# Peptides against a protein of PDB entry 4JHK, part 22

Target 1, 212 residues: chain A of PDB entry 4JHK
Amino acid sequence: EDYKIQSFDLETQKLLKTALKDPGSVDLEKVSSVIVDQSLKDQVFSREAGRICYTIVQAEAKQTNGSVFRRNLLNRLQQEFKAREETRKRSTQEWVCLVSFICNIFDYLKVNNMPMVALVHPVYDCLFRLAQSDALKNEEEVDCLVLQLHRIGDQLEKMNVQLMDELFNLLRDGFLLQEDLSSMGRLLLLEILEFRAGGWKLSDTAQKYYYS

## One batch from the design tools (peptide)

Design b1_p16_2_s4 (made by RFdiffusion4, then SolubleMPNN; from b1_p16_2, 9 letters changed)
Fold by OpenDDE base, seed 1:
Structure b1_p16_2_s4 (fold): chain B 212 residues (1-212), chain A 16 residues (1-16)
Amino acid sequence: as target 1 above (212 residues)
Amino acid sequence: SPLEEVDKELKEALEE
């Protein structure tokens, strides 16, 4: 399988490649730090990071029956999550990257083919923050919110339908009542409302309307 | 608080 790591320098690329093949031969704490750091800078990589992380976790489990990488990864994730408000204040870009990363880890880093329960509330907390009025007025945050719900909304709802109902109440209110939404933001909110109502599926007609 | 619960859950996950 091919992994998109060309954005890293050659030394780091080698480190990541080795971690994927022979995780026992590298510093897995360093590997986890590198992945998290890059994920906070590049939202596109955040998606790839989830896949990479899962592969490393599986490789380490098979090779040494260890979980050093996952432990370090989750520790760093927890630190970043705790500081999420400060991150948002400092940089909207880093904030949406953080949300993307957390959501992608939720999506890929499954245990026994099940989502990690410990990540459910952190993911919802991030999405609820994006659903607040001060965030909905920022198109970058709306883009992030809608993208994550498209990717993992169905899985999240299975974990806690009550929180999903509450979240979508906020989104509906934002769509109907908030005056400083951009036209695109309002359109995206309407689309995601329809997306969930349709069982987390997008009809061909809706696809053409919202994303043509 | 909700934040405290999140922290607790994440810490528990690290023990796996």
Scores: peptide ipSAE 0.034, ipTM 0.671, DockQ to the pose 0.142
Fold by OpenDDE base, seed 4:
Structure b1_p16_2_s4 (fold): chain B 212 residues (1-212), chain A 16 residues (1-16)
Amino acid sequence: as target 1 above (212 residues)
Amino acid sequence: SPLEEVDKELKEALEE
């Protein structure tokens, strides 16, 4: 398997690779910290972080029946989530990376092939925050919102359709009523509205229109 | 399972 960890220095890459293959030979608390820290800085890695985390969790479980990595990871995730508003105020880039990270953990870190129930509301809370007027005017936040909905929207809806309906009510209102949206932001909102309406799928024609 | 236990603990913590 190819893991996208090229953003790390060589020594850290070796650490991560070792954690993936032989988790018992490394400091898994350190590994979790490195992954979270990088996920808050690098959107590309944040997209891949969930898959990496899941692999490490499985490797540790198989090797030692341990859960050190998972516990540290989730504790850190909880801390970052609680501080999300401060993160947003400090850096939009770090905020959207945080959202991406949480969504990616939701996507990949499964329990008995199901999403962790504890992550459902935190994910929705993040998406609802991105759907507020002050966030919709920021194209970087709109990009993040739409990207996450493309990736995990169908799964989230299965977990709570009522919250998804409420979220998309906000998105429709933003599309129709908010005046300070960028042209691209408005286009992205329209696209995601159509995406859900189409069963979380995009036709070839629509794909060309929105993303060619 | 261990994962379920962590999930439960996290859920409880986030609800506080």
Scores: peptide ipSAE 0.052, ipTM 0.724, DockQ to the pose 0.866
Fold by OpenDDE base, seed 5:
Structure b1_p16_2_s4 (fold): chain B 212 residues (1-212), chain A 16 residues (1-16)
Amino acid sequence: as target 1 above (212 residues)
Amino acid sequence: SPLEEVDKELKEALEE
């Protein structure tokens, strides 16, 4: 498989490639730190990061029956989650990268093809934060919210439909009642409301309307 | 599985 790691220097690329094939021969704590750090800077990479993380977890389990990488990864994730309000205050860009990373780990790092139950509430907490009035007025945060719901909304709903209903009540209220939404923000909220109403699917007609 | 064990540990930590 080909992994998109060209953004790293050659030494780090070598480290990551080795971790993917021979995880027992590298410092897996360092590998996890590198992946998390880059994911917090580049939202696009966070999607690839989820796939990379899953592959390393599987490789380590197969090679040594170990879980060093996963433990370090999740510990770092928890630390960043705890500091999420400070991160948001410091940088909206870093905040949405954090949310994206948490959601992508939820999506890819599965156990027996099921999401990790422990990540459900942290993911919802992040999405609820993005659904608050002070966040909905920021287009970058709305973009992140809608993107994650497109990617993992159906999975999250299966884990807790009550929280999803509550979340979408906030989004509906934001769409209808909040005055300082951008034009694009309002459009995105409408689209995601329709997306869920359609069973987490977008019709061909709607696809053309919103994205063509 | 190792993943299930970490999931359990993380869940316990988040509930504290």
Scores: peptide ipSAE 0.046, ipTM 0.718, DockQ to the pose 0.770
Fold by OpenDDE base, seed 2:
Structure b1_p16_2_s4 (fold): chain B 212 residues (1-212), chain A 16 residues (1-16)
Amino acid sequence: as target 1 above (212 residues)
Amino acid sequence: SPLEEVDKELKEALEE
């Protein structure tokens, strides 16, 4: 029931809290805009944003059978997704936040507790972009890629194993062949390769090895 | 678009 919204000012926090409990009493377009804007700036919040969005969607549906928030949210996401290459060129930080947000929406906005099929390709598109050589050389992008795969990789694979195989072929090639990877980047790629090979699980021993 | 399809799926899910 607790949501991490301390990064917002007090007024916005109040707005969000009200949206969570009484969505009909607030401007849900504004709420969606605020959430997306902050998610593009703060990757930590981006994770929480998925849960917040899901809760607001449910609350609005139950209260008024409305979908104003979701519609605005998805419209904004579509706009950001379409402009993802421009975003990446402008700011790596915003780009990885965008990817994180899309992945978290995939993770939380489920239908009958299942991932939405429609989000599968968009998510993979983002991850494939992160797996390109020009992205793999950027540790920030590698961090994002590996983080998302840790969070939703198993779900994505269940949705499309062929795409996951292709993605990991790129990661393997990057690990083995790309010359301008950072040492940490290479380590992270190795870890995620092992993670998938282990059925999307990592032992405590392995966890300590890679992240301590 | 894919996101339009998401919206449709969400609508259907919430109506059930």
Scores: peptide ipSAE 0.028, ipTM 0.653, DockQ to the pose 0.116

## One batch from the design tools (peptide)

Design b1_p17_1 (made by RFdiffusion4)
Fold by OpenDDE base, seed 5:
Structure b1_p17_1 (fold): chain B 212 residues (1-212), chain A 17 residues (1-17)
Amino acid sequence: as target 1 above (212 residues)
Amino acid sequence: SSAEETDDDNLLESLES
């Protein structure tokens, strides 16, 4: 399979390619760190990172029946999640990259073809934070919130419908009552409200926009 | 509102079990 890793230097590209094919021959802690670091800087890479992570996990399981990569990845994820408020204060861009990364790991890193239950609350916590009034006024945070809900909203709802109802109550209130939303932010909130009401179904055009 | 944070303290252990 072809993976989008051209943003890395040649040495790191070689490391990642080797991890994908022969994970037992590389430092999987280093590999996980490289992937996380890049995902925290580049939101576009986050989706590719999820796919790469899944492939490495499967390759390691097949080769050695090991889980070293997954453990290191999730340990780093937990550390970043715990520091999420500090990250948001420091940089909105880094914060939305963190949320994107957590959501993409939830989406791609399946166990027995099922989402990791332990990631459900962390994902919801991130989305609830983006749904607060101080975040909804920032278009970049609204973009992130809406993007993640388009990609994993249906899966999250299946895991906990009560939390999804609470989240969308906040989004509805933001749309109706908050005065300092940008024009685009307001449109995005309306779009996501309608998206869930429509059963999480996208048009062909919207599908290409969010998943191409 | 926020989700329960109690499960977040031992994320790694929960994911490995």
Scores: peptide ipSAE 0.022, ipTM 0.595, DockQ to the pose 0.117
Fold by OpenDDE base, seed 1:
Structure b1_p17_1 (fold): chain B 212 residues (1-212), chain A 17 residues (1-17)
Amino acid sequence: as target 1 above (212 residues)
Amino acid sequence: SSAEETDDDNLLESLES
């Protein structure tokens, strides 16, 4: 399997490649830090990061029956989550990268083929923050919100339908009542409302857009 | 929101149990 790690320097690429094949031979704390740092800078990479993390977790489990990488990864994730409001204040770009990363970890890093229950509330907290009126006026935040709901909305709803109902009430109110939405933002909100109403099923065209 | 009121600040401990 090919992983998109060309954005890293050669030394870091080597580190990541080694972690994927022989995790016991590298500093897995350093590996986790590198992945998180890059995911906070590059939203596209954040999706790839989920796959990379899952592969490393599986490789370490098979090789040493260890969980050092996962522990370090989740520890760093928790730290970033706790500081999410400060991150948003400092940089919208870093904030949406953080949300994307958390959602991708939720999507890829499963335990016994099930989502991590502990990530459910943190993910919803991020999505609810994006659904506030001060965030909905920012197209970058709306893009992030809608993208994540397309990718993991069905899984999240299965974990907590009540929170999903509450979230979509906010989105509906934003669509209907908020005056300072961009035209694209309003279209995206309408689309996601219809997407859920349709049972979280995408058209072929939409599937290519969100999962390419 | 209900989700914002339920901050899970113990992610690591919950996963290590």
Scores: peptide ipSAE 0.021, ipTM 0.586, DockQ to the pose 0.111
Fold by OpenDDE base, seed 2:
Structure b1_p17_1 (fold): chain B 212 residues (1-212), chain A 17 residues (1-17)
Amino acid sequence: as target 1 above (212 residues)
Amino acid sequence: SSAEETDDDNLLESLES
């Protein structure tokens, strides 16, 4: 399988390729750090990063029955998550990249084909933060929120329907009551409200838009 | 509605248990 790692320098590409094939031969802490660092800068990469992470986890498990990579990855994610408010204050772009990355890890890094329960609350916390009034007025944050809900909303709801209901109450209130939403932001909120109401079913066209 | 400070569940602790 070809992984989209062209954004890295050649040395890092080699490191990642080696990690994918022979994780025991590389510094998996370094690999995890590189993946997280790049994911915090490039939202497009964050999706690919999820797939890469899953592959490395599987490769390490198969090779050594180890979990060094996953442990380091989750440790770094925890650190970034704890600092999320500072990140948001510093850079909206880095913040939405962080959210995207956490959501993609939730989506791809499954255990026994099930999402990691430990990531459920952190993901919801990020989405709830994006659903606050100060975030909803920012189109970049709304874009991120809606994108993640399109990708993993159905899975998140299965994990905790109450939190999803609460989240969508905020989105509905934002849509109806918040005055400083952009036109696009308002449209996106309406779309996601309808998307959930429709049972999280994507049209073929919508699927291409969100997953291309 | 008081945003219950969701105790930052240490992701690592929850995964190791």
Scores: peptide ipSAE 0.020, ipTM 0.574, DockQ to the pose 0.101
Fold by OpenDDE base, seed 3:
Structure b1_p17_1 (fold): chain B 212 residues (1-212), chain A 17 residues (1-17)
Amino acid sequence: as target 1 above (212 residues)
Amino acid sequence: SSAEETDDDNLLESLES
């Protein structure tokens, strides 16, 4: 499988490739740190990061029945999650990268083909934060919110429909009542409202946009 | 009703059970 790790230097690429094949031969704490650090800088990489993380977790489980990588990854995620408000204040870009990364981990890091229950509330917390009025006025945050809902909304709803209903009530109110939305932001909110109403089914065109 | 963001500060604890 071709992993999109070209953004890393050659040494780091080698480290990641080794971790994917022989996780016992590398420092998995370092590997997790590198993945998280890059995911906080590059939203595009965050999706690939989810796949990489899943592969490493599976490889380690098969090799040693260990969970060192997952433990380190989740520890770092928890630290970043706790500091999310500080991150948002410092950099909107880093904030949306953090949200994207958490959502992608939720999407890819499954146990017995099921999402990790422990990630449900953190994901919702991030999405609810993006749905607040101070965030909805920022197009970058709206883009992030809508993108994540397109990718994992159906899965997340299955985990907790009540929270999803509450979230979409906020989005509807934002769409209808908030005055300082950008034109694009308003269009994105409308689109995601319709997307859920349609049973989380994408058009072929939308599918290419979100999953290309 | 502002859905109070529940600070789930226990991500790791919930994953280790």
Scores: peptide ipSAE 0.021, ipTM 0.580, DockQ to the pose 0.100

Design b1_p17_1_s1 (made by RFdiffusion4, then SolubleMPNN; from b1_p17_1, 10 letters changed)
Fold by OpenDDE base, seed 1:
Structure b1_p17_1_s1 (fold): chain B 212 residues (1-212), chain A 17 residues (1-17)
Amino acid sequence: as target 1 above (212 residues)
Amino acid sequence: SAELEKVDQELLQALLS
């Protein structure tokens, strides 16, 4: 399988390729750090990062029955999550990258084909932060929020329907009551409300209406 | 797999905080 790692320098690409194939021969702490660092810079890469991480975890388990990579990855994730408010204040771009990364790890890094329970609340915490009034006025944050809900909303709801109800109450209030939403932001909120109401599915007609 | 089920319980608990 091909992995999109062209954004890295050649040395780092080699490191990642080796980690994917022979994880026991590389410094897996360094590998995890590289992946997290890049994910905080490139939101598009964060999706690929989830897939890469899952592959490395499986490779290490098969090769050495180890979990060094996953441990280091989650440790770094915890550190970034704890500092999320500071990150948001410093850079909206880094903040939405962090949210994207956490959500993608939730999506890909499953245990026995199930989401990691420990990531449920951190993911919701991030989404709730994006649903606050000061965040909803920022189109970049709204884009991130809606994108993540499209990707993992159905899975998150299965884990905790009460939190999902509370989250969507905030989104509904934002759509109806918040005055400083952009036109696109308001449209995206309406779309995601319909998306959930339709069982986390979007009709072809709706897809064209909101994203054409 | 059984190997993938091995988790650091202390780390997971920390993520819940």
Scores: peptide ipSAE 0.030, ipTM 0.701, DockQ to the pose 0.568; fails the geometry check
Fold by OpenDDE base, seed 3:
Structure b1_p17_1_s1 (fold): chain B 212 residues (1-212), chain A 17 residues (1-17)
Amino acid sequence: as target 1 above (212 residues)
Amino acid sequence: SAELEKVDQELLQALLS
């Protein structure tokens, strides 16, 4: 299976490919660091990063019954999460990349085919932060929020429907009451409200309208 | 792997606060 790692230089690509097949032969701390660093710069890669991380975790478990990669990955994730407000202040782009990465790790890094319970609240915390008034006025943050909800909203709701209800109360209020939303931001909020109301589904026609 | 989940839970404790 091919992984989308073209954004890395050839040496790093080789490192990642080796980690995917023979994790015991590489420095897994370095591998985790490289993946996190790139995920904080490239939101598109952050989606692929989740899949890559899962594969490496499984490969290491099978090869040595080890968890060095996962420990390093999660430790770095913890550090970035703790500093999320400073990251947001410094760069909206890095902030939305961080959120995207955390959400994608939630989506892919499953245990026994179940979401990692430990990530549920951190994911919600990120989404709630994006749902605050000071974030909703920024279209880039709204884009991120709506994208993540499209990707993992149904899974998150299964983990905690009460938090999801609270989150969508904020989104509804933002859509209806907040004055400084962009036109696109407001449209995206409406779309995601309809998306959840439809059981986390939306007609192709409606999707085309909102994202055209 | 419940054991791995527990280890991850401990490592991610700071994420919950």
Scores: peptide ipSAE 0.041, ipTM 0.709, DockQ to the pose 0.649
Fold by OpenDDE base, seed 5:
Structure b1_p17_1_s1 (fold): chain B 212 residues (1-212), chain A 17 residues (1-17)
Amino acid sequence: as target 1 above (212 residues)
Amino acid sequence: SAELEKVDQELLQALLS
């Protein structure tokens, strides 16, 4: 398989490629740190990062029945999640990258093809934070919220429909009642409300309207 | 596996706080 790691220097690319094929021959803590650091700076990479992480986890399990990489990855995730409010205060961009990364790990790092239950509430916590009034007024945060719901909303709902209902109540109220939303923010909220109402899918007409 | 899930639950306990 091909992985998008061209943004890294050659030494790091070699490290990642080796981790994917022979994880026992590299420092997996270093590998996890590199992946997390880049994911916190580049939201687009976080999607690829999830896939890379899953592959490394599987490779290590197959090679040594070990889980060193996953442990290091999840430990780092814990640290970043705990500091999420400080991260948001420091940089909106870093905050949305963090949310994106957590959501993509939820999406890709599955056990027996099932999401890790322990990540459900943390993911919802991030999404609920993005649904607060002080976040909804920021288009970058709304973009992140809507993107994640498009990607993993259906999976999250299956894990806890009550929390999803509560989340969308907040989004509905924001759409209807909050006055300081940007035009694009309001449009995105409407779109995601309709997306869920339509069973987590868009009609061809709606997709063309919102994304053409 | 169920065992891996159990380990994950223990490891990620801090995320629930």
Scores: peptide ipSAE 0.038, ipTM 0.698, DockQ to the pose 0.666
Fold by OpenDDE base, seed 4:
Structure b1_p17_1_s1 (fold): chain B 212 residues (1-212), chain A 17 residues (1-17)
Amino acid sequence: as target 1 above (212 residues)
Amino acid sequence: SAELEKVDQELLQALLS
């Protein structure tokens, strides 16, 4: 499999590749730290981190029946989530990377092929935060919100349709009532409203209109 | 496994607070 780890230096890439194939031969705590740190800096990586993490989890489980990597990963995730407001204040870029990372972990890090239920509310909390007025005025946050909903919205809805309804009520209100949205932000909100209304699918016409 | 699931849920429970 090809993993998008080009953002790392060669030594770290080697570390990650080894972790993917032979997790018992590397420091899995270090590996988890490296992955989280990079996910907070690079959204391109953060959106792929879940897949990488899941592969390492599976490899460790098969090799040693261990869960050191996952435990460290989730512990770090918990810490970052708790500090999410401070992160947002410090750096919008790091904040949206954090959201992307959490959403990607939700998407890929399954247990018995099921989502971790404990991640459902944290993911929604992040999305609801992005749906607040002070966030909707920032195009970078809107981009993140819409991107995550495109990626995992259907899965999240299956986990809790009531929260999804509430979230989209906020998005609708933002679209209709908030005056300081950027033109692109408003367009993205409209698109995601239509996306969900269409069963989390885009028509060819809509795809062309919004993204071509 | 059920055990791993339990551990994960316990570890992540604080995220719900």
Scores: peptide ipSAE 0.041, ipTM 0.705, DockQ to the pose 0.694

Design b1_p17_1_s2 (made by RFdiffusion4, then SolubleMPNN; from b1_p17_1, 12 letters changed)
Fold by OpenDDE base, seed 4:
Formats: C-alpha cells, structure tokens, sequence
Structure b1_p17_1_s2 (fold): chain B 212 residues (1-212), chain A 17 residues (1-17)
C-alpha cells in the first residue's frame, strides 16, 4: 500500500514506512509525535494521517499484541484537545488542523468497525466550538466545520443524535440570525443544513450549486 | 484483539473534560 508521506524528510519517511511494516522495531512514541505534529500543520494530511494511524495500530496488535502507538497517539491528542482554546487564540490555522485531525482519527481509528466511544464527546466539543458566533464569522472555521460534518456527520449522529440536533440548532440560528457571516459562510451553512436534512446526502446538482 | 477493545479509563476521563 502507498501512503502520502512525501511532505516528510527522507529519514522520517523511512521511520514511518518501518512503523507500518515492523512497528516493533521503531520508537512508536516518536512516530505518533511526528504524525500529530504534521497533522497540526497540514489539514489535508490529516485524512491520510488517520489511515496511517489505523494501519500502525493494526500492525502492532498483530505483531506484538501491543498498543503502545495508540496509547501515545491518544495521549498526545488529549493534550492538544485540552489546550484547544489556547491553540485557537494563537492560530486559527492550527486550530482547524487540530479539529480536522481529531475528526479523522474518529473516522479511521475504529474498534470492531465502530468509532471509539471515548472520542465522541471530544469531537462534538470541537464542532460546537466552531458553531459559536465568534467562530462562525471566520470563514476558515466555517470551512472546517462543514468539511468535518460532510465527512463524519452521519457516523457521529449515530453515536448521539441529541447532540447533533443541538449542534444543528446552533447552525440554523447562525444562518438566520448572525449578521457578520460572510456570503460564502452563509452559503456553506445552508448547504450543510440541507445535507443533513437529506440524510447526509447531496445531489450532484446541489453539490455544484454550493461548491462551483 | 482484546487489547484494541480496551480504553484507558484515565485517558477517557481526560478526553471528556
């Protein structure tokens, strides 16, 4: 299998490749740190990071029946999550990367083909933060919110429909009542409202209307 | 595996804070 790790230097690429094939031969704490660090810089990488993480978790479980990588990964995730407000104040870009990373870990790091229950509330907390008025006025945060809901909204709703209802109440109110939304932000909120209303599906015609 | 089913209780608590 090919993994998109060209953004790393050659030494780190070798480390990651070895972790994927022979996790017992590398420092898995270091591997987890490298993946998290890069995910906090590149939102696009977060999607690939989720897949890489899942593969390493499975490889370690199979090879040594261990869970060192997953434990270190989740510990780092916990640290970043706790500091999320400070991260947001420091850098909107890093904040949306953090949210993207958490959501992608939720999406890929499954147990028995089910999302980790421990990640449900942290994911919702991040999305609720993006749904606050001070975040909705920032198009970069709206982009992130809508993107994550497109990716994992259906899965997340299955875990807790009540929280999803509350989240979308905020989005509806933002769309209708908030005055300082950008035109694109307002359009994206409307699209995601329709997306959920349609069972987390959108026609090709509607897709072009909102994103072309 | 059984280990993959286990979640550290302290980690779970911290993530929910």
Amino acid sequence: as target 1 above (212 residues)
Amino acid sequence: SEKLQEVDEELLKALLE
Scores: peptide ipSAE 0.032, ipTM 0.680, DockQ to the pose 0.593
Fold by OpenDDE base, seed 2:
Structure b1_p17_1_s2 (fold): chain B 212 residues (1-212), chain A 17 residues (1-17)
Amino acid sequence: as target 1 above (212 residues)
Amino acid sequence: SEKLQEVDEELLKALLE
């Protein structure tokens, strides 16, 4: 498998590669920290991070029947989640990276092909935060919100349709009632509303309309 | 694996708070 870890220095790349193949030979706490740190800086990496994390979890389970990596990863995730408001205040970019990372962990770090139930509410909490009026006015946050819903919305809905309904009520209200949305933000909200209404699928025509 | 299916209850609780 090819993992996109070129953003790290060579030493860290080696560490990650070793973790993927021989997790028992490295400090998995350090590995988890490195992955989280980079994911908080690079939203693109956060997607890859999910895949990497899943692979390491599986590798450790197979090698030692351990869960050190997952435990450390989730502990760090918990810490970042708890501090999410401070992160948002400090940096919108870091905040959306955090949300992206949490969502990607939800997407990739499955157990028995099922999402971790423990992550459902944290993910929704992040998305609900992005759906608040003060966030919807920021296109970067809207981008993040819509992106995550495109990626994992269908899975989240399966886990809790009531929360999804509530979330989309906020998005609908934002689309209809909030005056300080950017044109693109409003367009994205409309698109995601239609996306869900269409069973989390987008027609070719709609794709061209919203993304061309 | 069975171990992978286990979730730390404290972590679970904390994430839900």
Scores: peptide ipSAE 0.029, ipTM 0.685, DockQ to the pose 0.610
Fold by OpenDDE base, seed 5:
Structure b1_p17_1_s2 (fold): chain B 212 residues (1-212), chain A 17 residues (1-17)
Amino acid sequence: as target 1 above (212 residues)
Amino acid sequence: SEKLQEVDEELLKALLE
């Protein structure tokens, strides 16, 4: 199985490859730090990072019955989540990368084929923050919000439909009432409202209309 | 594995703060 890690230097690539196959032979704290650091800079990598993390977790469990990597990963996520407002203030790009990373970990790091319950509220908190008026006016934040809802919205709703209803009430109000939305932002909000209303499905024709 | 099934309650609480 191939993993997209070409953005790292050769030494780090070797480290990651070894972690995937022989996690007991590397510093798993360092591995987790490298993955998180890159995910906070590159939103595209954060998607791959989720898959990589899951594989390392499985490999460590099978090899040593350990969970060192997962603990370090989640501890780092905790730190970044707690500092999310400061991150948003400093850089919108880093903020949306953080949200993307948390959502991707939620999506991939499953236990017994189920999402980690511990991540449900943190994910919703991030999405609710993106749904506030000061965030909806920023197209980059709207892009992130809509992307995550497309990826994990159905899973999140299964975990807590009440929170999802509340979130979409905010999105509806933003679409209808907020005046300083970008044209694309408004269009994306409409699309995601229709997406959920359609059972988290979108026809190919509609998808081309919104994302052509 | 048993380790994969366990979720640290303290970590869980910290993530919710």
Scores: peptide ipSAE 0.031, ipTM 0.689, DockQ to the pose 0.618
Fold by OpenDDE base, seed 1:
Structure b1_p17_1_s2 (fold): chain B 212 residues (1-212), chain A 17 residues (1-17)
Amino acid sequence: as target 1 above (212 residues)
Amino acid sequence: SEKLQEVDEELLKALLE
C-alpha cells in the first residue's frame, strides 16, 4: 500500500516508512508524536493518519509482538482530549482537526474488528461539544460534526444508541430553533438528520443536492 | 493477533474518565 506522507520532510518520511515496514527499528514514541502533531494541523491528513496508525499497530504486533506504538498514540490522544477546550479556545482549526483525528482513530484502530470501547465516550463528548449552540453557529465546526457522523455515525450508534438519540435531539433543536446558523449549516444539519433517519444512508440524488 | 487484543487496563481507565 501507498501512504500519503508528502507533507512531511524527507527525514520524517523515511521515519514513517521505516515504522510501517520495520517498526522495531525506530522510536515508536517519536513516530506517534509526529503523526498526532501533523493530524492536529491537517484535517485531511488525519484520515490518512488513522490508516497509517492501524498499519503500524499491525506491523509491530506481527514483528515484535509489541504494542509500544499504540500505547504512545493513545496516551497522546488522551492528553489532547483532556485539553480540548483550551485547544478550541486557541484555534477552531486545531479543534476540528483534533475531533477528526479522534474519530478517525476510532474508525481505523479496531481490535478484533470491533471499535475500541474506550474511545466511544471521548468521541461522543467531542460530537456533543460540536452540537452546542456556540459551536453550531460556526460553519467549520458544523462541517466537522456532519463529516464525522457520516463516517462513523452508524458505528457509534451500535455502541450506544441512547447517546446518539441525545445527540440528534440537540441537532434537531439546533436546526429548528437556533437563529444564528448559517444557511449551509442549517442545510447540513437537515441532511444529517435525514441521513440517520434513512439508516445512515442517502440516495444519490439527495447526496448531490446537499453536497454539490 | 492475540497481542492486538491486549489493552493496557490503566490506559483504558484513564481514557474513560
Scores: peptide ipSAE 0.029, ipTM 0.689, DockQ to the pose 0.563

